Peptides against a protein of PDB entry 7MKK. Designs and how they scored, part 75

Target 1, 71 residues: chain A of PDB entry 7MKK
Amino acid sequence: SMKEKVKAKLVEIRKFVPFIRRVRIDFQDTLSKVQGHRLDALVNLLDREDVSMSSLNKIEVIIDKLRTRFN

## One batch from the design tools (peptide; made by RFdiffusion4, then SolubleMPNN)

Design b2_p25_8_s2 (from b2_p25_8, 8 letters changed)
Fold by OpenDDE base, seed 4:
Structure b2_p25_8_s2 (fold): chain B 71 residues (1-71), chain A 25 residues (1-25)
Amino acid sequence: as target 1 above (71 residues)
Amino acid sequence: SEEEEEEKELLELLDELFKEEEEDK
């Protein structure tokens, strides 16, 4: 079902939460306050259970951009 | 909903997260 697919996608994306947290902390002095806040908000968003597949796909692209820059 | 709108706004902001840095180069 779509519900199961969303849950599976969320589990996969959540694997990057530690990475996002590390970017937030390791580069705190080079990130602007608003950039840091947005990364915090991203982590908080991934703690939710009601994120849509479309949002998860967008988040995946964002994480890929973070990985390109910070890993 | 307001919550969905806030989520979409956040995603838009995150998509542009480093555009300012690229423009300043």
Scores: peptide ipSAE 0.284, ipTM 0.703, DockQ to the pose 0.093
Fold by OpenDDE base, seed 1:
Structure b2_p25_8_s2 (fold): chain B 71 residues (1-71), chain A 25 residues (1-25)
Amino acid sequence: as target 1 above (71 residues)
Amino acid sequence: SEEEEEEKELLELLDELFKEEEEDK
Protein backbone atom coordinates (compact mmCIF):
# COMPACT_ATOMS: atom_id res chain seq x y z
CA SER B 1 0.00 0.00 0.00
CA MET B 2 0.97 3.63 -0.35
CA LYS B 3 0.98 3.94 3.42
CA GLU B 4 3.52 1.15 3.69
CA LYS B 5 5.64 2.74 0.97
CA VAL B 6 5.64 6.05 2.81
CA LYS B 7 6.56 4.30 6.04
CA ALA B 8 9.44 2.50 4.37
CA LYS B 9 10.69 5.71 2.78
CA LEU B 10 10.50 7.53 6.10
CA VAL B 11 12.55 4.79 7.77
CA GLU B 12 15.22 5.12 5.09
CA ILE B 13 15.31 8.91 5.28
CA ARG B 14 15.53 8.85 9.08
CA LYS B 15 18.82 6.99 8.77
CA PHE B 16 20.31 10.35 7.81
CA VAL B 17 19.14 12.20 10.92
CA PRO B 18 22.44 11.55 12.73
CA PHE B 19 24.27 12.89 9.68
CA ILE B 20 22.17 16.05 9.62
CA ARG B 21 22.78 16.58 13.33
CA ARG B 22 26.50 16.06 12.81
CA VAL B 23 26.59 18.65 10.02
CA ARG B 24 24.70 21.04 12.26
CA ILE B 25 27.23 20.71 15.07
CA ASP B 26 30.52 20.12 13.23
CA PHE B 27 29.98 23.09 10.93
CA GLN B 28 28.22 25.34 13.40
CA ASP B 29 30.94 27.99 13.06
CA THR B 30 30.65 28.12 9.27
CA LEU B 31 26.87 27.83 9.06
CA SER B 32 24.76 30.92 9.54
CA LYS B 33 22.21 30.95 12.32
CA VAL B 34 19.49 30.69 9.71
CA GLN B 35 21.13 27.65 8.12
CA GLY B 36 21.48 26.00 11.50
CA HIS B 37 17.89 26.71 12.38
CA ARG B 38 16.67 25.23 9.12
CA LEU B 39 18.70 22.07 9.67
CA ASP B 40 17.18 21.75 13.13
CA ALA B 41 13.75 22.20 11.61
CA LEU B 42 14.52 19.51 9.04
CA VAL B 43 15.39 17.06 11.82
CA ASN B 44 12.20 17.98 13.65
CA LEU B 45 10.19 17.43 10.48
CA LEU B 46 11.56 13.90 10.21
CA ASP B 47 10.25 13.17 13.71
CA ARG B 48 6.72 13.43 12.33
CA GLU B 49 4.82 10.41 11.06
CA ASP B 50 2.52 12.21 8.63
CA VAL B 51 5.12 13.37 6.11
CA SER B 52 3.98 12.85 2.52
CA MET B 53 5.87 10.92 -0.12
CA SER B 54 6.33 14.16 -2.04
CA SER B 55 7.98 15.79 0.95
CA LEU B 56 10.14 12.74 1.61
CA ASN B 57 11.39 12.82 -1.97
CA LYS B 58 12.28 16.50 -1.61
CA ILE B 59 14.03 15.79 1.68
CA GLU B 60 16.05 13.08 -0.02
CA VAL B 61 17.29 15.61 -2.57
CA ILE B 62 18.20 18.01 0.22
CA ILE B 63 20.13 15.29 2.03
CA ASP B 64 21.97 14.46 -1.19
CA LYS B 65 23.01 18.10 -1.48
CA LEU B 66 24.21 18.04 2.12
CA ARG B 67 26.20 14.88 1.46
CA THR B 68 27.81 16.49 -1.57
CA ARG B 69 28.81 19.63 0.30
CA PHE B 70 29.64 18.05 3.64
CA ASN B 71 31.67 14.89 4.26
CA SER A 1 -3.38 22.48 6.34
CA GLU A 2 -1.24 24.96 8.23
CA GLU A 3 1.28 22.23 9.02
CA GLU A 4 1.54 21.27 5.37
CA GLU A 5 2.10 24.88 4.40
CA GLU A 6 4.85 25.29 6.99
CA GLU A 7 6.48 22.08 5.80
CA LYS A 8 6.35 23.23 2.18
CA GLU A 9 7.84 26.59 3.11
CA LEU A 10 10.70 24.95 4.99
CA LEU A 11 11.54 22.68 2.08
CA GLU A 12 11.48 25.60 -0.34
CA LEU A 13 13.76 27.63 1.92
CA LEU A 14 16.20 24.74 2.14
CA ASP A 15 16.23 24.41 -1.64
CA GLU A 16 16.83 28.13 -2.01
CA LEU A 17 19.65 27.97 0.51
CA PHE A 18 21.58 25.50 -1.59
CA LYS A 19 20.98 27.47 -4.76
CA GLU A 20 22.32 30.61 -3.11
CA GLU A 21 25.37 28.75 -1.87
CA GLU A 22 25.97 27.35 -5.33
CA GLU A 23 25.89 30.85 -6.77
CA ASP A 24 28.48 31.98 -4.23
CA LYS A 25 31.02 29.47 -5.54
Scores: peptide ipSAE 0.263, ipTM 0.696, DockQ to the pose 0.071
Fold by OpenDDE base, seed 5:
Structure b2_p25_8_s2 (fold): chain B 71 residues (1-71), chain A 25 residues (1-25)
Amino acid sequence: as target 1 above (71 residues)
Amino acid sequence: SEEEEEEKELLELLDELFKEEEEDK
């Protein structure tokens, strides 16, 4: 079901939360205040249970961009 | 909902997170 697919995708995306937090800390001096705030908001968003599949797919793209730049 | 709209706005901003830095290079 779509519900189970969303649950599985959320579990996979959450594996990157430690990476996002590490980027936020390691590059804190380089990031602007607004950039840092947006990364914090991304982590907070991934704590939610009601994220849609569409949003999760967009988040995956964002994480891929972060990985390309910072890892 | 308002919450969903705020989430979509955040995702749009995150997608453009590094545009200003890339533009200046």
Scores: peptide ipSAE 0.293, ipTM 0.707, DockQ to the pose 0.093
Fold by OpenDDE base, seed 2:
Structure b2_p25_8_s2 (fold): chain B 71 residues (1-71), chain A 25 residues (1-25)
Amino acid sequence: as target 1 above (71 residues)
Amino acid sequence: SEEEEEEKELLELLDELFKEEEEDK
């Protein structure tokens, strides 16, 4: 079902939460307060159970951009 | 819902994460 697909996607995306947290901390001195806050919000968003597939796909793109910049 | 709209706004802001930030006034 679509619900099961969303749950599976969420599980896969959540695997990047430690990476996002590390970016937030490792580059805290380089990131602006706004950027840091947005990364915190991203982590918090991924703790929710009601994130849509559309949102998860967008988050995946964002994570790819983070990986490009922060290795 | 309102929460969905807020989430959408956050994702839009995150998509612009690496763009030059305008000074918040």
Scores: peptide ipSAE 0.272, ipTM 0.697, DockQ to the pose 0.100

Design b2_p25_8_s3 (from b2_p25_8, 10 letters changed)
Fold by OpenDDE base, seed 3:
Structure b2_p25_8_s3 (fold): chain B 71 residues (1-71), chain A 25 residues (1-25)
Amino acid sequence: as target 1 above (71 residues)
Amino acid sequence: SEKEKEEKELLELLDELFKEEEEAK
């Protein structure tokens, strides 16, 4: 079902939460305050259970960009 | 909904994280 697909996607995306937190801390000195805040907000967003598939797909793209830039 | 609008706005703002890097290339 679509609901199950969303749950599965959310689980996969949440695997990157530790990475996002690491980027936030390791690059804190090179990130602007607003950039740091946005990363915090991303982590908080992924803590929610009511994120749509559309949003999760967009988040995946963002995480891919983070991985490219911050390894 | 209000939550939907807020979420969309956040995602748009998050995408801007890489704008400067992409424009510098």
Scores: peptide ipSAE 0.192, ipTM 0.661, DockQ to the pose 0.093
Fold by OpenDDE base, seed 4:
Structure b2_p25_8_s3 (fold): chain B 71 residues (1-71), chain A 25 residues (1-25)
Amino acid sequence: as target 1 above (71 residues)
Amino acid sequence: SEKEKEEKELLELLDELFKEEEEAK
């Protein structure tokens, strides 16, 4: 079902939560307060169970940009 | 819903994170 597909995608995206948290800490001195806050908010968003597939796809792109920039 | 609106707004702000970085160069 679509619900199962969303859950599977969410599981895959959540694998990057430790990475996002690490970026937030390792580059805290470089990031502005607003940038840091947005990363925190991203992690919090991924704690939710009701994120849509479209949102998860957008989040994946954002994470890819983070990976390119920070590791 | 309000949650969906907030989520979309956050995603837009996160996307702007990288635009701002490029503009700072």
Scores: peptide ipSAE 0.201, ipTM 0.674, DockQ to the pose 0.094
Fold by OpenDDE base, seed 1:
Structure b2_p25_8_s3 (fold): chain B 71 residues (1-71), chain A 25 residues (1-25)
Amino acid sequence: as target 1 above (71 residues)
Amino acid sequence: SEKEKEEKELLELLDELFKEEEEAK
């Protein structure tokens, strides 16, 4: 079902929460305050259970960009 | 819904994290 697909995608995306937190901390001096705040908000967003598939797909793209820049 | 609007706004703001990087390419 679509609900099961959303849950599976959410599980996969949540695997990157530690990475996002690491970027936030390791690059705290490089990131602007607003950038840091937005990363915190991203982590908080991933704690929600009602995120749509479209939003999860957008988040995945954002994480890919983070990996390209900060990995 | 209000939640959907807030989520969309956040995602748009997160995309702006890379604006300077994209402009530098």
Scores: peptide ipSAE 0.193, ipTM 0.669, DockQ to the pose 0.094
Fold by OpenDDE base, seed 5:
Structure b2_p25_8_s3 (fold): chain B 71 residues (1-71), chain A 25 residues (1-25)
Amino acid sequence: as target 1 above (71 residues)
Amino acid sequence: SEKEKEEKELLELLDELFKEEEEAK
């Protein structure tokens, strides 16, 4: 079902939460205050259970960009 | 919902994190 697919996708995306947290901390001096806040908000967003598939797909792209830049 | 709107706004704002990098290419 779509519900199960969303749940599975969320589980996969959440695997990157530690990475996002590390980026936020390790690059705190280079990130602007607003950029840091947005990363915090991203982590908080992924703590939710009602994130749509479309949003999860967008988040995946954002995480890929983060990985390219910071990993 | 308002939460959904806020979520979409956040996702749009997060894209700006990479705007300068993308424009520099």
Scores: peptide ipSAE 0.192, ipTM 0.668, DockQ to the pose 0.094

Design b2_p25_8_s4 (from b2_p25_8, 8 letters changed)
Fold by OpenDDE base, seed 4:
Structure b2_p25_8_s4 (fold): chain B 71 residues (1-71), chain A 25 residues (1-25)
Amino acid sequence: as target 1 above (71 residues)
Amino acid sequence: KEEEEEEKELLELLDELFEEEEKAK
């Protein structure tokens, strides 16, 4: 079902939460306050269970960009 | 709808994190 697909995607995306937290802390001095806050908000968003597939796909792209820039 | 719009705004704002890098390419 679509619900099961969303749940599976969320599980996969959540594997990157430690990475996002690491970026947030390791580069805190080079990030603006607002950029840091947005990364915190991204982590908080991934703690929710009611995130749409559309949003999860966008988050995946954002994580890929983070990986390119910070790793 | 408000939560969805806030989420959408957050995702748009997160894309701005890379604007300087995209301009440098």
Scores: peptide ipSAE 0.275, ipTM 0.709, DockQ to the pose 0.094
Fold by OpenDDE base, seed 1:
Order: C-alpha cells, then sequence, then structure tokens
Structure b2_p25_8_s4 (fold): chain B 71 residues (1-71), chain A 25 residues (1-25)
C-alpha cells in the first residue's frame, strides 16, 4: 500500500538523522544560527509519522546536498 | 493543513541552504 511505501521511505530517511546531527554539531561554528535551527527542525520533522511521500522525496534531495557539502 | 504548509515552508527554506553552491555550478 501507499502507507507501507511511505513508512518504508521514512525508515530509510531516518537512517540519516545521525548524519544530520553530526553536521549540525561538527559545523556549528561555520553554520549561521538560522542554518543550525533549520537542521534541528529537519531532525524534528523526521520524528513525525505523518510525513508525506512528497516531503520525504524533498528531504532525500536535501540530505544528498548535505552529503555533497559536508562529506 | 497548517502543519502541512509549515512543513512545506521549512523544506523550501532548507533548499536555500545550498543556493550559493547551486550558483557556483
Amino acid sequence: as target 1 above (71 residues)
Amino acid sequence: KEEEEEEKELLELLDELFEEEEKAK
């Protein structure tokens, strides 16, 4: 079902939460306060269970950009 | 509905994090 697909995607995306937290901490001195806050908000968003597939796909792109920039 | 709009706005703001990188390509 679509619900199961969303759940599976969410599980895969959540694997990157430790990475996002690492970026937030390791680059805290180079990130602006607003950038840091947005990363915190991204982590908080991934704690929700009602995230749409559209949002999860956008988050995946954001994570890929983070990986490119921050290793 | 409000939460969905706030989420959408957050995702747009997160994309702006890379505007300088996208302009450098």
Scores: peptide ipSAE 0.267, ipTM 0.705, DockQ to the pose 0.095
Fold by OpenDDE base, seed 2:
Structure b2_p25_8_s4 (fold): chain B 71 residues (1-71), chain A 25 residues (1-25)
Amino acid sequence: as target 1 above (71 residues)
Amino acid sequence: KEEEEEEKELLELLDELFEEEEKAK
């Protein structure tokens, strides 16, 4: 079902939560307060169970951009 | 739904992380 596909995608995306938290901490001194807050909000968003497939795909792109910038 | 709109806004704002912050001169 679509619901099962969303749950599977969410599980895969959640594997990057430790990376996002690490970026937040490792670059805290170079990030603005608003940038840090947005990263915290991204982690909090991934704790939700009602995230759509569209949103998860957008989050995947964001994570790819983070990986490019922060390795 | 309001929560879905707020989520969409957050995702749009996260893209700004990769834009050059125009230093307010």
Scores: peptide ipSAE 0.277, ipTM 0.701, DockQ to the pose 0.069
Fold by OpenDDE base, seed 3:
Structure b2_p25_8_s4 (fold): chain B 71 residues (1-71), chain A 25 residues (1-25)
Amino acid sequence: as target 1 above (71 residues)
Amino acid sequence: KEEEEEEKELLELLDELFEEEEKAK
């Protein structure tokens, strides 16, 4: 079902939360205050259980860009 | 809802993190 797909996507995306937290910390001195805040907000968003599939897909693209930039 | 608009705005703002890098390529 779509509900099951959303849950599965959320589980997969949450695997990157430690990475996002690490980027936030390791690059704190090179990130602007606003960039750091937005990364914190991204982590907080992923703590929610009611994120839509469309949002999760956008988050996936953002994480892929982070991975490209920050390894 | 307000929460949905706030989430959408956050996602748009997060995408802007890479604009300067994409322009430099």
Scores: peptide ipSAE 0.271, ipTM 0.706, DockQ to the pose 0.093

## One batch from the design tools (peptide; made by RFdiffusion4, then SolubleMPNN)

Design b2_p26_1_s1 (from b2_p26_1, 9 letters changed)
Fold by OpenDDE base, seed 4:
Order: C-alpha cells, then sequence, then structure tokens
Structure b2_p26_1_s1 (fold): chain B 71 residues (1-71), chain A 26 residues (1-26)
C-alpha cells in the first residue's frame, strides 16, 4: 500500500538525520542563521509520521545535495 | 483539511530549502 511505502521511505530517510545534524554543526560558522534554522526544521520534520511521499522525495534530493557538497 | 494544509506548508518549506542548499557558501 501507499501507506506502507511511505513508512518504508521514512525509515530510510531517517537514517540520514545524524548526517544532517553533523552538517548543521560542522558548518555552523559558514551557514547563515536562516540556513541553520532550516536544517533544524528538516530534522524536526523527519520526527513526524505525517510526511507525504512527495515531501520525502524532496527530502531525499536535499540529502543527496548535502552529501555531494559536505561529504 | 489540516492534512492538506500541512502538506502545502511542508512542500513550501522544502522547496525553499532546496534552493538554499545550492547557495551555501562552502
Amino acid sequence: as target 1 above (71 residues)
Amino acid sequence: KKKEELEKEQDKFLDELLEEVDKVPV
């Protein structure tokens, strides 16, 4: 079901939460306040269970971009 | 509905973040 697919995707994306937190801290001096706050908000969003597949796909792209530039 | 509102807000936030990630001065 779509619900099960969303749950599976969310589990996979959550594996990158520690990475996002590390990016936020390691580059805190170069990130603007807005950028830092958005990364914090991204982590907070991933604590939720009501995230759509569309949103999860966007988050995956964001994480891929972060991985490309930050490690 | 609340769910639809939440999704719209999430999408807006994520779209903005997508743009900002490319602008990070690193």
Scores: peptide ipSAE 0.577, ipTM 0.860, DockQ to the pose 0.774
Fold by OpenDDE base, seed 1:
Structure b2_p26_1_s1 (fold): chain B 71 residues (1-71), chain A 26 residues (1-26)
Amino acid sequence: as target 1 above (71 residues)
Amino acid sequence: KKKEELEKEQDKFLDELLEEVDKVPV
């Protein structure tokens, strides 16, 4: 079902939470306060259960972009 | 209605972040 697909996608995306936190901390001095806040908000969003597939797909793109820039 | 509003806010946040991450590190 679509609901199960969303849950599965959310589980997969959550695997990158440690990475997002690492970016947030390792580059804290380089990132603006707003940028840091946005990363925190992204992590907080992933703690929710009411995230749509559309949102999860956008988050995946964001993570991919972060992975490209932060190795 | 609340669900729809939440999704709109989430989408706006994510769209802005998508745009910014191309220009700056985050």
Scores: peptide ipSAE 0.570, ipTM 0.859, DockQ to the pose 0.651; fails the geometry check
Fold by OpenDDE base, seed 2:
Structure b2_p26_1_s1 (fold): chain B 71 residues (1-71), chain A 26 residues (1-26)
Amino acid sequence: as target 1 above (71 residues)
Amino acid sequence: KKKEELEKEQDKFLDELLEEVDKVPV
């Protein structure tokens, strides 16, 4: 079902939560307050279960962009 | 209705974040 696919995608995306947290902390002095807050909000969003597949796909793109800039 | 509103808000947040990630000064 679509619900099961969303849950599976969410599990995969959640594997990057530690990475997002690391970016938030490692670059805290470089990031603006707004940027830091947005990363915190992103982590909080991934704690939720009511995230659509479209949102999860966008989050994956965001994570890929972060990895490109912060690896 | 509440679920739809939440999704719209989430999408707006994510769209803005997509634009801002490229502006991070690193």
Scores: peptide ipSAE 0.573, ipTM 0.859, DockQ to the pose 0.762
Fold by OpenDDE base, seed 5:
Structure b2_p26_1_s1 (fold): chain B 71 residues (1-71), chain A 26 residues (1-26)
Amino acid sequence: as target 1 above (71 residues)
Amino acid sequence: KKKEELEKEQDKFLDELLEEVDKVPV
């Protein structure tokens, strides 16, 4: 079901929370305040269970972009 | 409607973040 797919995707995306936190900390002096706050908000969003598949797909793209730039 | 509003806010936030990740000066 879509519900099961969302839950599975959320579990996979949450594996990158430590990475997002690491980016936020390691580049704190380089990132603008807005950028830092958005990364914090992204982590907070991933603590929620009411995230749609559409949102999770966007988050995946964001993480991939972050990995490309910061790793 | 609350769920829909949340989704819209999430989408807006994520869309803005998608644009800004490419603008990070790193």
Scores: peptide ipSAE 0.575, ipTM 0.859, DockQ to the pose 0.782

Design b2_p26_1_s2 (from b2_p26_1, 12 letters changed)
Fold by OpenDDE base, seed 2:
Structure b2_p26_1_s2 (fold): chain B 71 residues (1-71), chain A 26 residues (1-26)
Amino acid sequence: as target 1 above (71 residues)
Amino acid sequence: SEKEKEDEEQDKFLDELLEVIDEVPV
């Protein structure tokens, strides 16, 4: 079902939460406070169960951008 | 529905975050 697909995607995306947290901390001096807060909000979003497939797909793009810029 | 509104707000947040990431001086 679509619900099961969303849950599976969420599990896979959550594997990158430690990476997002590391970017947030390792580049804290480079990131603006706003940028840092938004990354924190992203991590908090991934703790929720009510994340849509659309959102998860966008988060995947975000993670790819973070990986490109922050290794 | 309320869920649809929440999803739209999530998408809006993520769209903004995409822009913010591109502003990082790296």
Scores: peptide ipSAE 0.569, ipTM 0.860, DockQ to the pose 0.767
Fold by OpenDDE base, seed 1:
Formats: structure tokens, sequence, C-alpha cells
Structure b2_p26_1_s2 (fold): chain B 71 residues (1-71), chain A 26 residues (1-26)
């Protein structure tokens, strides 16, 4: 079901929460205040259970961008 | 609906975050 697919995707995306936190902290001096705050908000979003597949797909793109730039 | 509004706000947040990340001078 779509619900199961969303759940599975959310589980996979949540594996990157530690990475997102690391980027926020390790590059705090490089990131703007807005960037830092929004990364925190992204982590908070991933704590929710009602994240849509559309959102999860966008988050995946965000993570890919972070990985490309911040290793 | 309320859920639709939340989804729209969530999408807007993520779209803005995508743009903000592209501004990183790395």
Amino acid sequence: as target 1 above (71 residues)
Amino acid sequence: SEKEKEDEEQDKFLDELLEVIDEVPV
C-alpha cells in the first residue's frame, strides 16, 4: 500500500538524521543562521509520522545536495 | 482541508530549504 511505502521511505530517510545534525554543527560557522535553523527544522520534521511521499522525495534531494557538498 | 494546508506549508518549507542549500558557498 501507499501507506506502507511512505513508512518504508520515512525509515530510510531517518537514517540520515545524524548526518544532517553533523552538517549543522560541523559547518555552523560556514552556514548562515537561516540555513542552520532550517536544518534543525528539517530534523524536527523527520520526527513526525505524517510526512507525505512528496515531502520525503524532496528531503531525499536535500540530503543528496548536503552529501555532495559536505561529504 | 487542514491536512492539505499542512502539506502545502511543508512543501513550501522544503522548496525554500532547497534554494537555501544551493546558496552554501562550498
Scores: peptide ipSAE 0.567, ipTM 0.858, DockQ to the pose 0.771
Fold by OpenDDE base, seed 4:
Structure b2_p26_1_s2 (fold): chain B 71 residues (1-71), chain A 26 residues (1-26)
Amino acid sequence: as target 1 above (71 residues)
Amino acid sequence: SEKEKEDEEQDKFLDELLEVIDEVPV
């Protein structure tokens, strides 16, 4: 079901939460306050269970951008 | 519905984040 697909993808995306937290902290001096705040909000969003597939797809793009720039 | 509204708000937040992270000078 779509519900099961969403849950499965959420589990996979959550594996990157530690990475997002690390970027937020390690590059705090480089990131603007707005950028830092939004990364914090992203982590908080991933703590929820009611995240849509559309949102998860966008989060994947965000993570890819972060990995490219901050790996 | 409220669920649809929340999903739209999530999408809006993420769209803005996509724009903001491109401003990183790194």
Scores: peptide ipSAE 0.568, ipTM 0.860, DockQ to the pose 0.814
Fold by OpenDDE base, seed 3:
Structure b2_p26_1_s2 (fold): chain B 71 residues (1-71), chain A 26 residues (1-26)
Amino acid sequence: as target 1 above (71 residues)
Amino acid sequence: SEKEKEDEEQDKFLDELLEVIDEVPV
C-alpha cells in the first residue's frame, strides 16, 4: 500500500540523518547562515512520522545533492 | 484541511531548501 511505501521510504531516508548532521557541523564555516539553518530544519523534519511521499522524494534529491558536494 | 496545510508548508520548505543548496557556497 501507499502507506507502507511511505513508511519504508522514511526509514531509508532517515539512514542519512547522521550524514546531514555531519555536513552541517563539519562545513559550518563554509555554509551560509541560511544553508546551515535549513539543514537543521531538515533534520528536525525527519524526526516526524507524518512526512508525505512527495516530501520524501524531494528530500532524497536534496540528500543526493549534498552527497555529490560533500561526499 | 490541517493536514493539507502542513503538507503544503512542508513542500514549500523543501523547494526553498533545494534553491538554497544550489547557491554559493554549497
Scores: peptide ipSAE 0.566, ipTM 0.861, DockQ to the pose 0.681

Design b2_p26_1_s3 (from b2_p26_1, 10 letters changed)
Fold by OpenDDE base, seed 1:
Structure b2_p26_1_s3 (fold): chain B 71 residues (1-71), chain A 26 residues (1-26)
Amino acid sequence: as target 1 above (71 residues)
Amino acid sequence: EEKKKRDEEQDRFLDELLEEIDKVPV
C-alpha cells in the first residue's frame, strides 16, 4: 500500500539523520544561520510519522546533494 | 485542510533548502 511505501521510505531516509546532523555541526562556520536552522528543521521533520511521499522524495534529493557537496 | 496546509508549507521549506545547498560555499 501507499502507507507501507511511505513508512519504508521514511525508515530508509532516517538512516541519514546522523549524516545531516554531522553536516550541520562540521560545517557550522561555513553555513549561514538560516542554512543551519533549515538543516535542524529537516532533522525535526524526519522525527514525524506523517511525512508525505512527496516530501520524502524531496528529502532524498536533498540528502544526495548534501552527500555530493559535503562528503 | 490542516494536513494539506502543512504539506504545502513543508514542500516550500524543502524546495528552499534544496536551492540553498547549491549556494553553500565549499
Scores: peptide ipSAE 0.667, ipTM 0.906, DockQ to the pose 0.774
Fold by OpenDDE base, seed 2:
Structure b2_p26_1_s3 (fold): chain B 71 residues (1-71), chain A 26 residues (1-26)
Amino acid sequence: as target 1 above (71 residues)
Amino acid sequence: EEKKKRDEEQDRFLDELLEEIDKVPV
């Protein structure tokens, strides 16, 4: 079902939460306050159980972009 | 209705974040 697909995608995306937290910390001095806040908000969003597939797909693109720039 | 509104707000937030990543000096 779509619900099962969302849950599976959320589990996979959550594997990158430690990476997002690491980017937030390692680049804290170069991030603006708003950029830091947005990364914190992204982590908080991934703590929710009601994230849509649309949002999860966008988050996947964001993570890929973060990985490209921040390793 | 509330979920739809929240999803739209989340999508805007994510779109803005995607744009901001390129502005971070590395």
Scores: peptide ipSAE 0.670, ipTM 0.908, DockQ to the pose 0.720
Fold by OpenDDE base, seed 3:
Structure b2_p26_1_s3 (fold): chain B 71 residues (1-71), chain A 26 residues (1-26)
Amino acid sequence: as target 1 above (71 residues)
Amino acid sequence: EEKKKRDEEQDRFLDELLEEIDKVPV
């Protein structure tokens, strides 16, 4: 079901929360305050259980871009 | 609905974040 797909996608994306937190801290001096706040907000969003598939797909693209630039 | 509004706000936030990543000097 769509509900099951959303849950599965959320579980997979949450595996990268430690990485997002690491990028936020490791590049704190390079990131603007707004950019840092957006990364914090991204982590907070992933703590929710009511995230749509549309949002999860966008988050996956964001994580892939972060991984490419920040290892 | 509140859910629809939230999803639209989240999508805008995520789109903006995606654009900002390319501006970070590495």
Scores: peptide ipSAE 0.667, ipTM 0.907, DockQ to the pose 0.733
Fold by OpenDDE base, seed 5:
Structure b2_p26_1_s3 (fold): chain B 71 residues (1-71), chain A 26 residues (1-26)
Amino acid sequence: as target 1 above (71 residues)
Amino acid sequence: EEKKKRDEEQDRFLDELLEEIDKVPV
């Protein structure tokens, strides 16, 4: 079902939370206040259980982009 | 309705974050 697919995708995306936190800390001095705040907000969003499939698909793209730019 | 509005706000936030990643000097 769609509900099961959303739950499975959320579980996989949450595996990258430690990586997002690491980027936020390692590049703290080069990030603007807005950029740092948005990364913090992304981590907080992933603590929720009611994230839509649309949002999860966008977060997957964001993680891929972070991995490309920040190793 | 509240869930739909929240999802739209989250999508805007995520789109803006995607743009901000490209502006980080590396």
Scores: peptide ipSAE 0.664, ipTM 0.906, DockQ to the pose 0.779

Design b2_p26_1_s4 (from b2_p26_1, 12 letters changed)
Fold by OpenDDE base, seed 3:
Structure b2_p26_1_s4 (fold): chain B 71 residues (1-71), chain A 26 residues (1-26)
Amino acid sequence: as target 1 above (71 residues)
Amino acid sequence: KKKEEEEKRQDEFLDELLAEIDKVPV
């Protein structure tokens, strides 16, 4: 079901929360305040259980871009 | 209605974040 797919996607995306937190800290001096706040908000969003598949797909793209730029 | 508005706000936030990643000087 779509509900099961959403749950599975959320579990996979949450594996990158430590990475997002590390990006936020390691590049704190180069990130603007707005960029830092957006990364913090992204982590907070992933603590929720009611994230849509549309949002999770966008978050996946964001994480891939972060990995490309900061890894 | 509240759920739809929240999803819209999430989408707008994520779209803005996506656009800003390429502007980070790293």
Scores: peptide ipSAE 0.569, ipTM 0.861, DockQ to the pose 0.752
Fold by OpenDDE base, seed 5:
Structure b2_p26_1_s4 (fold): chain B 71 residues (1-71), chain A 26 residues (1-26)
Amino acid sequence: as target 1 above (71 residues)
Amino acid sequence: KKKEEEEKRQDEFLDELLAEIDKVPV
């Protein structure tokens, strides 16, 4: 079901929460305040269970971009 | 409707973040 797919996707995306937090910290002096706050908000969003598949797909793209730029 | 509005706000936030990642001076 879509619900199961969302749950599975969320579990996979949450594996990158430590990475997002690391980017936020390691580049704190380079990131603008807005960018830092957005990364914090992204982590907070991933603590929720009511995230749509659409949002999770966008988050995946975000993580991929972060990995490309910061790793 | 509130749930839909929240999802919309989340999508807007994510879209803005997507647009800004490429602008990070790193």
Scores: peptide ipSAE 0.570, ipTM 0.861, DockQ to the pose 0.771
Fold by OpenDDE base, seed 1:
Structure b2_p26_1_s4 (fold): chain B 71 residues (1-71), chain A 26 residues (1-26)
Amino acid sequence: as target 1 above (71 residues)
Amino acid sequence: KKKEEEEKRQDEFLDELLAEIDKVPV
């Protein structure tokens, strides 16, 4: 079901939470306060259970961009 | 309606974050 797909996607995306936190901390001096806050908010969003598939797909793109720039 | 508005706010936040990542000089 779509609900099961959303749950599975959320589980997979959550595996990158430690990476997002690492980016946030390792590049804290380079990131603006707003950028840092947005990364914190992204992590907080991933703690929720009511995230849509559309949002999860956008988050996946965000993570891919982060992985490309913050290797 | 509340759920729809929350989803819209989440999407706007994510869109802004997507645009902002490309501006990071790292």
Scores: peptide ipSAE 0.570, ipTM 0.862, DockQ to the pose 0.777
Fold by OpenDDE base, seed 2:
Structure b2_p26_1_s4 (fold): chain B 71 residues (1-71), chain A 26 residues (1-26)
Amino acid sequence: as target 1 above (71 residues)
Amino acid sequence: KKKEEEEKRQDEFLDELLAEIDKVPV
């Protein structure tokens, strides 16, 4: 079902939560307050279960961009 | 309706974050 696919995608995306937290801390002095707050909000969003597939796909793109800039 | 509005707000947040990442001076 679509619900099961969403849950599976969410599990995969959640594997990057430690990475997002690391970016938030490692670059805290470089990031603006707004940017830091947005990364915190992203982590909080991934704690939720009511995230759509479209949102999860956007989050995957965001994570890929973060990896490109911060690895 | 509430769920749809929340999803819209999430999408707007994600779109803004996506646009902002390229502005990070790193």
Scores: peptide ipSAE 0.570, ipTM 0.862, DockQ to the pose 0.748

